# Designs tried in a protein design run: peptides against a protein of PDB entry 9IZ0. Part 51

Target 1, 345 residues: chain A of PDB entry 9IZ0
Amino acid sequence: ITCLGSNGHTYKQLVKGGNDDLRQDAVMEQVFEQVNGFLRSYRKTSQRNLSMRTYKVIPLALKTGVIEWVQDTIPLGEYLDSAHKVYHPKEWSLSTCRKLIAEKQMEDLETRLKVYDLVCRHYRPVFRHFFLESYADPVQWFTTQTNYARSTAVASVLGHVLGLGDRHGQNILIDKTSGEVIHIDLGIAFEQGKKLPVPECVPFRLTRDVVDGMGITGVEGVFRRCMEFTLETLRREEDSLLSVLEVLRYDPLFSWLISPLRRMKKQKMQLENFNQPESGNITTDASRDPKIQRNNVSGESEAERAILKVRQKLSSTLSVEASVGELIRIAQDPSYLALMFCGWS

## One batch from the design tools (peptide; made by RFdiffusion4, then SolubleMPNN)

Design b1_p11_3_s1 (from b1_p11_3, 5 letters changed)
Fold by OpenDDE base, seed 3:
Structure b1_p11_3_s1 (fold): chain B 345 residues (1-345), chain A 11 residues (1-11)
Amino acid sequence: as target 1 above (345 residues)
Amino acid sequence: SFEIVEKLLKE
């Protein structure tokens, strides 16, 4: 929908209808605003303007809401698909790469690693071109690339700590004005990505293209340092962050579990990418809403487990530098990336 | 719009 604001500007708004609960997004955005408060309070993070980019989510009903359309954005995946066609027109298509990874999804790690390496050789990173194309002025180029690396660092730490899943290229927007990342579709949190048909086994998205966007320094520049400052801030505010999450424990509208419907939708999307559309009208009369008896006891136990995992991720047992170093290592490890869904690479 | 998020979910 397009809404006329009181300022006379027209705002596009996304009305999301269907099985995805926008209350998850709205709650996660509230958590991000609290974290942004912490990031503004500490000198190391505030002097760098470190923040998680937020967007307005207004849940209207259980399955319906209005999402702010973030103006001047492009999905990372949309940019990458277009840029790969321009810069590497002789390389494999994204569909070919996805198909090869998908065809080997049930194979052993060694076979999946060989396929992942093969795909990587025929689908090279291009995301550096986003900054080169969009910003002719060297100061704007440097500023936006720096903002990208900073924003990605904050999102990576928060994504790990809160266990954000489903971080495919379409759920990550790039602001064309600032270079900042905006994470959308936050309905897979608290490590529920590990419960997907293809488990998410990395802490956050740090694919070759995500790194290519950081420029010549890659992860060892602004990105690593901003992850460290963000994690240091979150460790200092552990009790404050946990107190915010404890409020969600008692929210009957918040789901600590991925819905069976969302799992089925993701499974179906994973399968439909394999099979050409056989036009079989399977009218699955999905009219039997299984009364998921929300055993309140199960929700509370899952909330407690989620909060405990957040606390464990904020543990000071390892230095900030060691913790960030390990997160960056795991997020880039081919042994984990080759196990991911075909749309992750 | 809805089309972009649906495209984003389908692509």
Scores: peptide ipSAE 0.000, ipTM 0.274, DockQ to the pose 0.121; fails the geometry check
Fold by OpenDDE base, seed 5:
Structure b1_p11_3_s1 (fold): chain B 345 residues (1-345), chain A 11 residues (1-11)
Amino acid sequence: as target 1 above (345 residues)
Amino acid sequence: SFEIVEKLLKE
């Protein structure tokens, strides 16, 4: 829809109806705004304008809401598919790469690593070209690439701490003006990505293209330092962050669990990418709204477990530098990346 | 409500 504001400006909004629970997104955006308050209060993060980019989400009903249309953005996955065809026209298609990884999804780690490495040799990173194409001025190029590395660092730390899942290239927008990342579709949080048909085993998205966008220093430049300052701020404000999450424990609208419907939707999207013929009798009796008797007891126990995991991720047992170093290592490790869904690479 | 949408667009 398009709304005329009281200021005379026209605002495009996305009305979502149907099966997506926008309450999860709205609550996660509220948590991000609180974290942005902590990042503004701390000198090391404030001096770098570190923030999680947010968007407005208004749940109107159980399955209906209005979302801000984030202007001047492109999905990372849309840019990468287009750019790869331009810069590497002799390499494999994304569909070929996904098919090869998918065909080996049930094989051992060694076989999956061999296929992942083979795909990586025939599908090279291109995301550095986003900044070169969009910004002819060297100062704008450097500024936007720096903003990208900063925003990716904040999103990586916060995404790990809150256990954000489903971070595929369509759920990460790039701002064409600032170079900053915007994370959308936040309905998989608190490590519920590990409950997907193909479990998510990396702390955040740090694929070869995500690194290629950081420029010649890769992860060892602005990105690592901004992850360290972000994690230092979150450790300092641990009690404040946990207090925000404890309020959500008692919110009857919040869901600490991935919905069965969202799991089925992800399973269907995975099966469609496999070209597996529909084995017949999924009678989608769409008419039985299962009375999800949310056993309140199961929700409270999962909330407590989620808060405990957040506290564990904020532990000062390791230095900030050691913790960030390990997160970066795991997020780039082929032994974890080869286990991801074929649409992750 | 429409008022919440208008408020969030004014912030």
Scores: peptide ipSAE 0.000, ipTM 0.331, DockQ to the pose 0.022
Fold by OpenDDE base, seed 2:
Structure b1_p11_3_s1 (fold): chain B 345 residues (1-345), chain A 11 residues (1-11)
Amino acid sequence: as target 1 above (345 residues)
Amino acid sequence: SFEIVEKLLKE
């Protein structure tokens, strides 16, 4: 839809209808706005303009809402598929790679690692080209690549701490003006991604293409240092962050558990993406939701466990540098990436 | 406004 603002400007908005509770997205965006407050209060993060990019979500009902249409963005996965065809036209298609990984999904780790390595050799990173193509001016190129590494670092720390799931290339937008990342579809949080049909085992997305976009230094330099500054800020504001999450414990509209329907929808989308190239508009018929009696007792116990896990991730037992180093290591570990739906790009 | 969205969700 297009809305006329009170300022006389027209704004495109996405009306989303379906089985996804947009209230979870709206709540996570509120958490990100609070975290952005903490990042602005701390000198090391404020001097670098570190923030999680946010978008407006207006939930209208349990399954309907209006989402801000983020202008001048492209999904990371859409760019990577197009760029790979241009820069590596003799390499395997994304569909070939997906098929080979799927065919070995039930095999042992050793077999899955061999297939992952094979896919990686036939599907090379291309995301560095985004910055080279989009920015002819060297200062703009360097600035936007720096903004990408900074925003990815913030999103990686927050994604780990809050246990964000479903971080595939279609749920990560790139701002073509700033180079910043925008995370969308936030309804899988607090490690509920581990309950998906293909469990998410990485703390955040740090695939070869995500790293290739950081330029010649990769994860070293801007990305690592911005993760460190972000984690240092969140550790200082632990009580403030936990207080924000405790408010969500009492929100009857927030779900600490992945819905069986969202799990089934994700399973169906994964199975369909094995057989078809990603044609964007999956109209999932929303009609058959039985009244899930929320057992209040199970929700409260899951909220407490989620908050406890957030506290554990903010623990000062390890240095910020050691904690970030381990997160980067795990996020790039082939033993985890080979188990994912799309860990090679 | 919410009224425009309610109209569009009824169409």
Scores: peptide ipSAE 0.000, ipTM 0.342, DockQ to the pose 0.029
Fold by OpenDDE base, seed 4:
Structure b1_p11_3_s1 (fold): chain B 345 residues (1-345), chain A 11 residues (1-11)
Amino acid sequence: as target 1 above (345 residues)
Amino acid sequence: SFEIVEKLLKE
C-alpha cells in the first residue's frame, strides 16, 4: 500500500497477510531501538554512529500487519544471485549449489565439507562489486563500504546475543544509499533457528560474500573493531538489556518458541528452494504428521532459558576481543558453514 | 553435470 503522511510525503508500506506473526518482528525492533539507545550512550559506539537499522512494524491483527517498505534496498541474496551471473557466468548456478548441498545434507561431516569446498570453488564471492558498481565516487564507495562493515558488525553481535535465526540472504537487505544492512523477518530468535530442519550452527551470517563486501581488510578491519565496541556496550548494559527482555517474558503475545506453523512454513520454503518446479505432481503425502510431542515446557521456562542464554553470551569471562575473535572464527568455520542451508554465499 | 560432481567426490 502507499500511505500519504501528514507531512505530504508518500510512504510505501508492505502489508503482510498470512501465517507470519508480525508481533515478534515488532518486539525485536523495539529491542533493537533500546540497543540503539545503548549504542548512542556509549562513547566508542556513538562516535562511530553504530546502530542496528530498524524498520517500522505495525501489527494489525493475528498474522497481519503493516511493515515499512524500506526504500532503496535490495535483498543480499537477490544481489548476489544477479551479480554472480554477471561476474562469474561460467560458474555454477545458485540452484546447482543448493541441490548439491541438499543431496548431501544427511551425509557425514567429511562428505559435507567436501561438497561445501567444491561449491565454494564453483561459486566465488561477488559482494565487493556491490560497492564498486553502486558508487563511482571513491569517497562514497569508502563511506558505504564502511557503513556496511559497521552495520554488519552491530547486526552480527545482536544476532548472536539475541540468537536471531533464519539469517539467509533474503532476510538481509542492503541499503543502496548508505550501504547499511537491514535485518528483516525477525520471528526466529533466542536460538530457535537450531530447531529448524536445517539447524543454524553459526552465531551470525559471516559467509564469504558477507566478508567480501567488507573489502580488502575483510573481517580484520572495521568489522572486528565495531563488533568489539558493540559487544563492550552490550556487556555494560547487560542489566538494561535483560530488563527489556524480562518485560517480554510477561508479554502473553510474545512467543519465545518458533510456532509449529512458522517451522512448517520455513521447512516448506527450504524444500521448495531445493525443488526446481519440475511440473511433476509429487503428491508428497503430508500424512505423516510426526507427533511433535508438545513437551509442555511452559512458555515461562523457555523465556527463562532464553534470558539465561543471553546472559551467558554477555559474560565477561572472556575479553571482548577474545569473544569476538571466537565468534568470527565460528561464523567462518567451514565445519559449521557446510552444515548450513546456504553457507557458501 | 551431477555426474562430474559425483566423480570429484569419489576421487
Scores: peptide ipSAE 0.000, ipTM 0.337, DockQ to the pose 0.037

Design b1_p11_3_s2 (from b1_p11_3, 6 letters changed)
Fold by OpenDDE base, seed 5:
Structure b1_p11_3_s2 (fold): chain B 345 residues (1-345), chain A 11 residues (1-11)
Amino acid sequence: as target 1 above (345 residues)
Amino acid sequence: SFSIVEELLKL
């Protein structure tokens, strides 16, 4: 829909209805705004303008709401698909790469690694070209690439701490003006991504293309240091962050669990991305809403487990540098990446 | 000019 604001400007808004629970997105955006408050309070993070990019979500009912349309953005996956065809026209298609990884999804780690490494040799990173194409001025190029590395660092730490899942290339937008990343579809949090049919085993998305966008230093520079400053800030504000999450424990609207319906929808999308769209209108009459008695007892125990995991991730047992170093290592490790869903790479 | 030097010093 397009709304006319009281300022005379027109705002495009996305109305979602049916099966998408926007309440989780709205709550996660509120947590991000609190974290952005913490990042503004400290000199090391404030001087670098470190923030999680947010978007407005207004839940209207259990399964309906309005989302802000993030202007001047492109999904990371959409850019990468187009750019790869331009810069590497002799390499494999993304569909071929996805197919090869999926055909081995049930195989052992060694077989999955061999296929992942084979795909990586036939599908090279291209995301550096986003900055080179979009910004002819060297100052704008450098500034936007720096903003990308900074925003990716904040999103990586915060995404790990809050256990954000489903961070595929369509759920990460790139702002064409600033180079910043915007994470969307926040309905998989608190490590519920580990409950997907293909479990998520990396702390955040740090694929070869995500690194290629950081330029010649890769992860070694702006990205690593901004992760360290972000984690240092979150450790200092641990009690404040946990207090925000404890309020959500008693919110009857918040779901600490992935809904069975969302799990099934993600499972179908994971399977349908393998079948060419046969235009079969299967009107599955989903009119049988089973009155799943929300056993309130299950929600409290999941909230407590989620908060405990957040506390564990904020532990000062390791230095900030050691913790960030391990997160970066795991997020780039082929032994973890080869276990991910075929649409992850 | 000044913004680049400040950004480079923040690197």
Scores: peptide ipSAE 0.024, ipTM 0.587, DockQ to the pose 0.015; fails the geometry check
Fold by OpenDDE base, seed 3:
Structure b1_p11_3_s2 (fold): chain B 345 residues (1-345), chain A 11 residues (1-11)
Amino acid sequence: as target 1 above (345 residues)
Amino acid sequence: SFSIVEELLKL
C-alpha cells in the first residue's frame, strides 16, 4: 500500500498477512530501540553514531500488520546477484552454486567443505563494487563504507546476543544513501535458527561478500572495533537489556519458539530454489489451524532459557576483544559456512 | 577537512 504521511510524503508500506511473525518483528524493533538508547548514552558508541537501523512495524492483528517500506534500500542478496553477473559474467550463477551445496547437504563435513571451496572459487565476492559504483565522491564513498562496517558490526553483536536467525541476503537491506544495513524479518530469534531444516551454525552473517563490503581492512578495521564497543556497551547495560527481555516472557503473543508452519515454509523455500517452478497450483488449504495448545508453562521455560543464553553471551568471563575475536573467527570459519544454505556470499 | 581527520581518528 502507499500512504500519504502528515508531512506530505508518500510512504510505501508492505501489508503482510498470514504470517505469525510481525509481532516478533515489532518486539525485536523495540529491543533495538532500547539498545540504540544504550549506544547513544555510551561515549565510545555515541562518538561513532553506532546504532541498529530500525524500521516501523505496526501489528494490526495476530497475523497481520503493516511494515514500513524502507526507501532507498536494496536487499543485499539482490545486489550481489546482479553485481556478480556484471563483474564476474564467466563465473557460476547463484542457482548453480545453491544447487551444488544442496545436493551435498546430507554428506559429511569433508565433502561439504570441498563443495563449498569449489563454489567459492566459481563465485567470487563483489560487494566492494556497491560502494565504488554508488558513490563518485571519495568522501561519500569512505563515509558510506564506514557506515556499512559500523552498522554491520552493531547488527552482528545484536544478532549474536539475541540469537537472530534467518540472516540470508534477502533479510538484510542496504541503505543506498547511508550504506547502513537494515535487518528485516526478525521472526527467528533466540537461537531458533538452529532449528531450521538447514541449521544456522554461525553467530551472525560474515560471509565473503559481507567482508568485501568493508573494504581493504576487512574485519580488522572499523568492523572489529565497532563490534568491541557495541559488546562493551551491551555488557554494561546487561541488566537493562535483560529487564526488557523479561517483559517479553509475559507477552502471550511473543513466541520464543519457531512455529512448525514457519519451519515448513522455510523448508519449502529452500527446496523450491532447487527445482524449476513447475507451475503446480498446490492450493494447500492451510485453513486447519491445529489448536496448538501453547502450554504456557513450556513458553515460560523457553523464555527463561533464552534469557539465560543472552546473559551467558554477555558474560565478562572473556575480554571484549577475546569475545569479539572468537565471534569473528566462528562467523568466517569454512567448517560452519559450508553447512549454511548460502555461506559463500 | 577537519571532519575527515576526526572520523579517521575514530576508526
Scores: peptide ipSAE 0.029, ipTM 0.660, DockQ to the pose 0.014
Fold by OpenDDE base, seed 1:
Structure b1_p11_3_s2 (fold): chain B 345 residues (1-345), chain A 11 residues (1-11)
Amino acid sequence: as target 1 above (345 residues)
Amino acid sequence: SFSIVEELLKL
């Protein structure tokens, strides 16, 4: 829809209805605004303008609301698919890579690592080209690449701490003006991504293309330092962050668990991306509803476990540098990336 | 030039 603002400007807005719980997105955006307050208050983060990019979400009803349309953005996955066709036209298609990984999904780790390595050799990183082709001025190129590395660092720390899931390339937007990342579809949080049909095993998305966008220094430049400053800020503000999350514990509208319907929708979308329509009448005998034992673990016990995990991730037992170093290592580990739906790009 | 140096000092 297009709305006329009180300022006389027209705003495009996305209306989502029926299947997406926008209240979880709205709550996570509120948490990000509070964290942006902490990042602005701390000298090391404020000097670097570190922030999580946010978008406005207005929930109207159960599974219905209005989302701000972020203008001048592109999904990371849309850019990468297009750029691979341009810069590497002799390499494998994204669909070929996806097919090969899925055909081995039930195999052992050694077999999955061999297929992941094979896919990586036939699908090379291209995300550096986003900055090179979009910004002809060297100052704009450097500024936008720096903004990308900074915003990715903030989003990576927050994504880990809050346990954000479903961080595929269509749920990460790139701002074409600033180079900053914008995370969308926030309805999988507090490690509920581990309950997906393909479990999420990485703390955040740090694939080869995500690293390629950081330029020649990769993770060892701006990205690592900005992760460290962000984690240092969140550890300092632990009690403030936990107090914000405790308010959400008492929000009857917030679900600490992935809904069975959302899980089934994600499962169906994962399966449909593999079925090119070969015209075979598979009579879906809908009669095998797996009796999900509703263990009546009270929603309160899940909230308490989620908050406890946030506290554990903010623990000062390891230095900031050691903690960030381990997160970067795990996020880039082929043994985890080979298990992901799209770990190669 | 100055903006790049200020950004580099913030790295």
Scores: peptide ipSAE 0.028, ipTM 0.632, DockQ to the pose 0.015
Fold by OpenDDE base, seed 4:
Structure b1_p11_3_s2 (fold): chain B 345 residues (1-345), chain A 11 residues (1-11)
Amino acid sequence: as target 1 above (345 residues)
Amino acid sequence: SFSIVEELLKL
């Protein structure tokens, strides 16, 4: 939809209807705004304008809401698929890579690593070209690439700390004006991504293309340092962040668990991305809505476990540098990436 | 010039 603002400007908005509960997205956006407050208050983060990019979410009902249409954005995965076709037209298609990974999904780690390496050799990183194509001015190129590395660092720390799942390339937008990342579809948080049919094993998305966008330094320099400053800020503000999350513990509308329906929907979407549509009418008779008696006792125990996991991730037992170093290592580890739905790009 | 150096010092 397109709305005329009271300021006379026209705003495009996305009306999302369906089975997606936008309240979780709205709550995560509120958490990000609080974290942005912490990042603005701390000298090391404020001087770098570190922030999680947010978007407006207005839940209208359980299954309907209005989302801000973020102008001048592209999904990372959409850009990458297009750019790979341009820069590497002789390499494997994304569908071929997905198929080969899927065919080995039930195999041992050694077999999955071999297939991941094979896919990586036939599907090379291209995301550096986003900045080279979009910005002819060297200052604008450098600024936008820096903003990308900074925003990716903030999103990576927050994604880890809050246990954001479903961080595939369609759920990460790139702002074409600033180079900043915008995370969308926040409905999988607090490590519920580990409960997906393909479990998420990485703390955040740091695939080869995500790194290629950082330029010649890769993860070293801007990205690493901005992760460190972000984590240092979050550790300093641990009690404040936990207090924000405790408010959500008592929100009867907030779900600390992935809903069975959302899990099934994500399962179906994962399977459909592996299967080309061979015309098989699987009429799954969706008529058995099991009355989900929300056992209130299970929700509170899951909230407590989620908050405990956030606290554990903010632990000062390791230095900020050691913690960030380990997160970067794990996020790039082929042994984890080979287990992912799309760990190669 | 100065803005790039300031940004580089913020890196």
Scores: peptide ipSAE 0.026, ipTM 0.596, DockQ to the pose 0.014

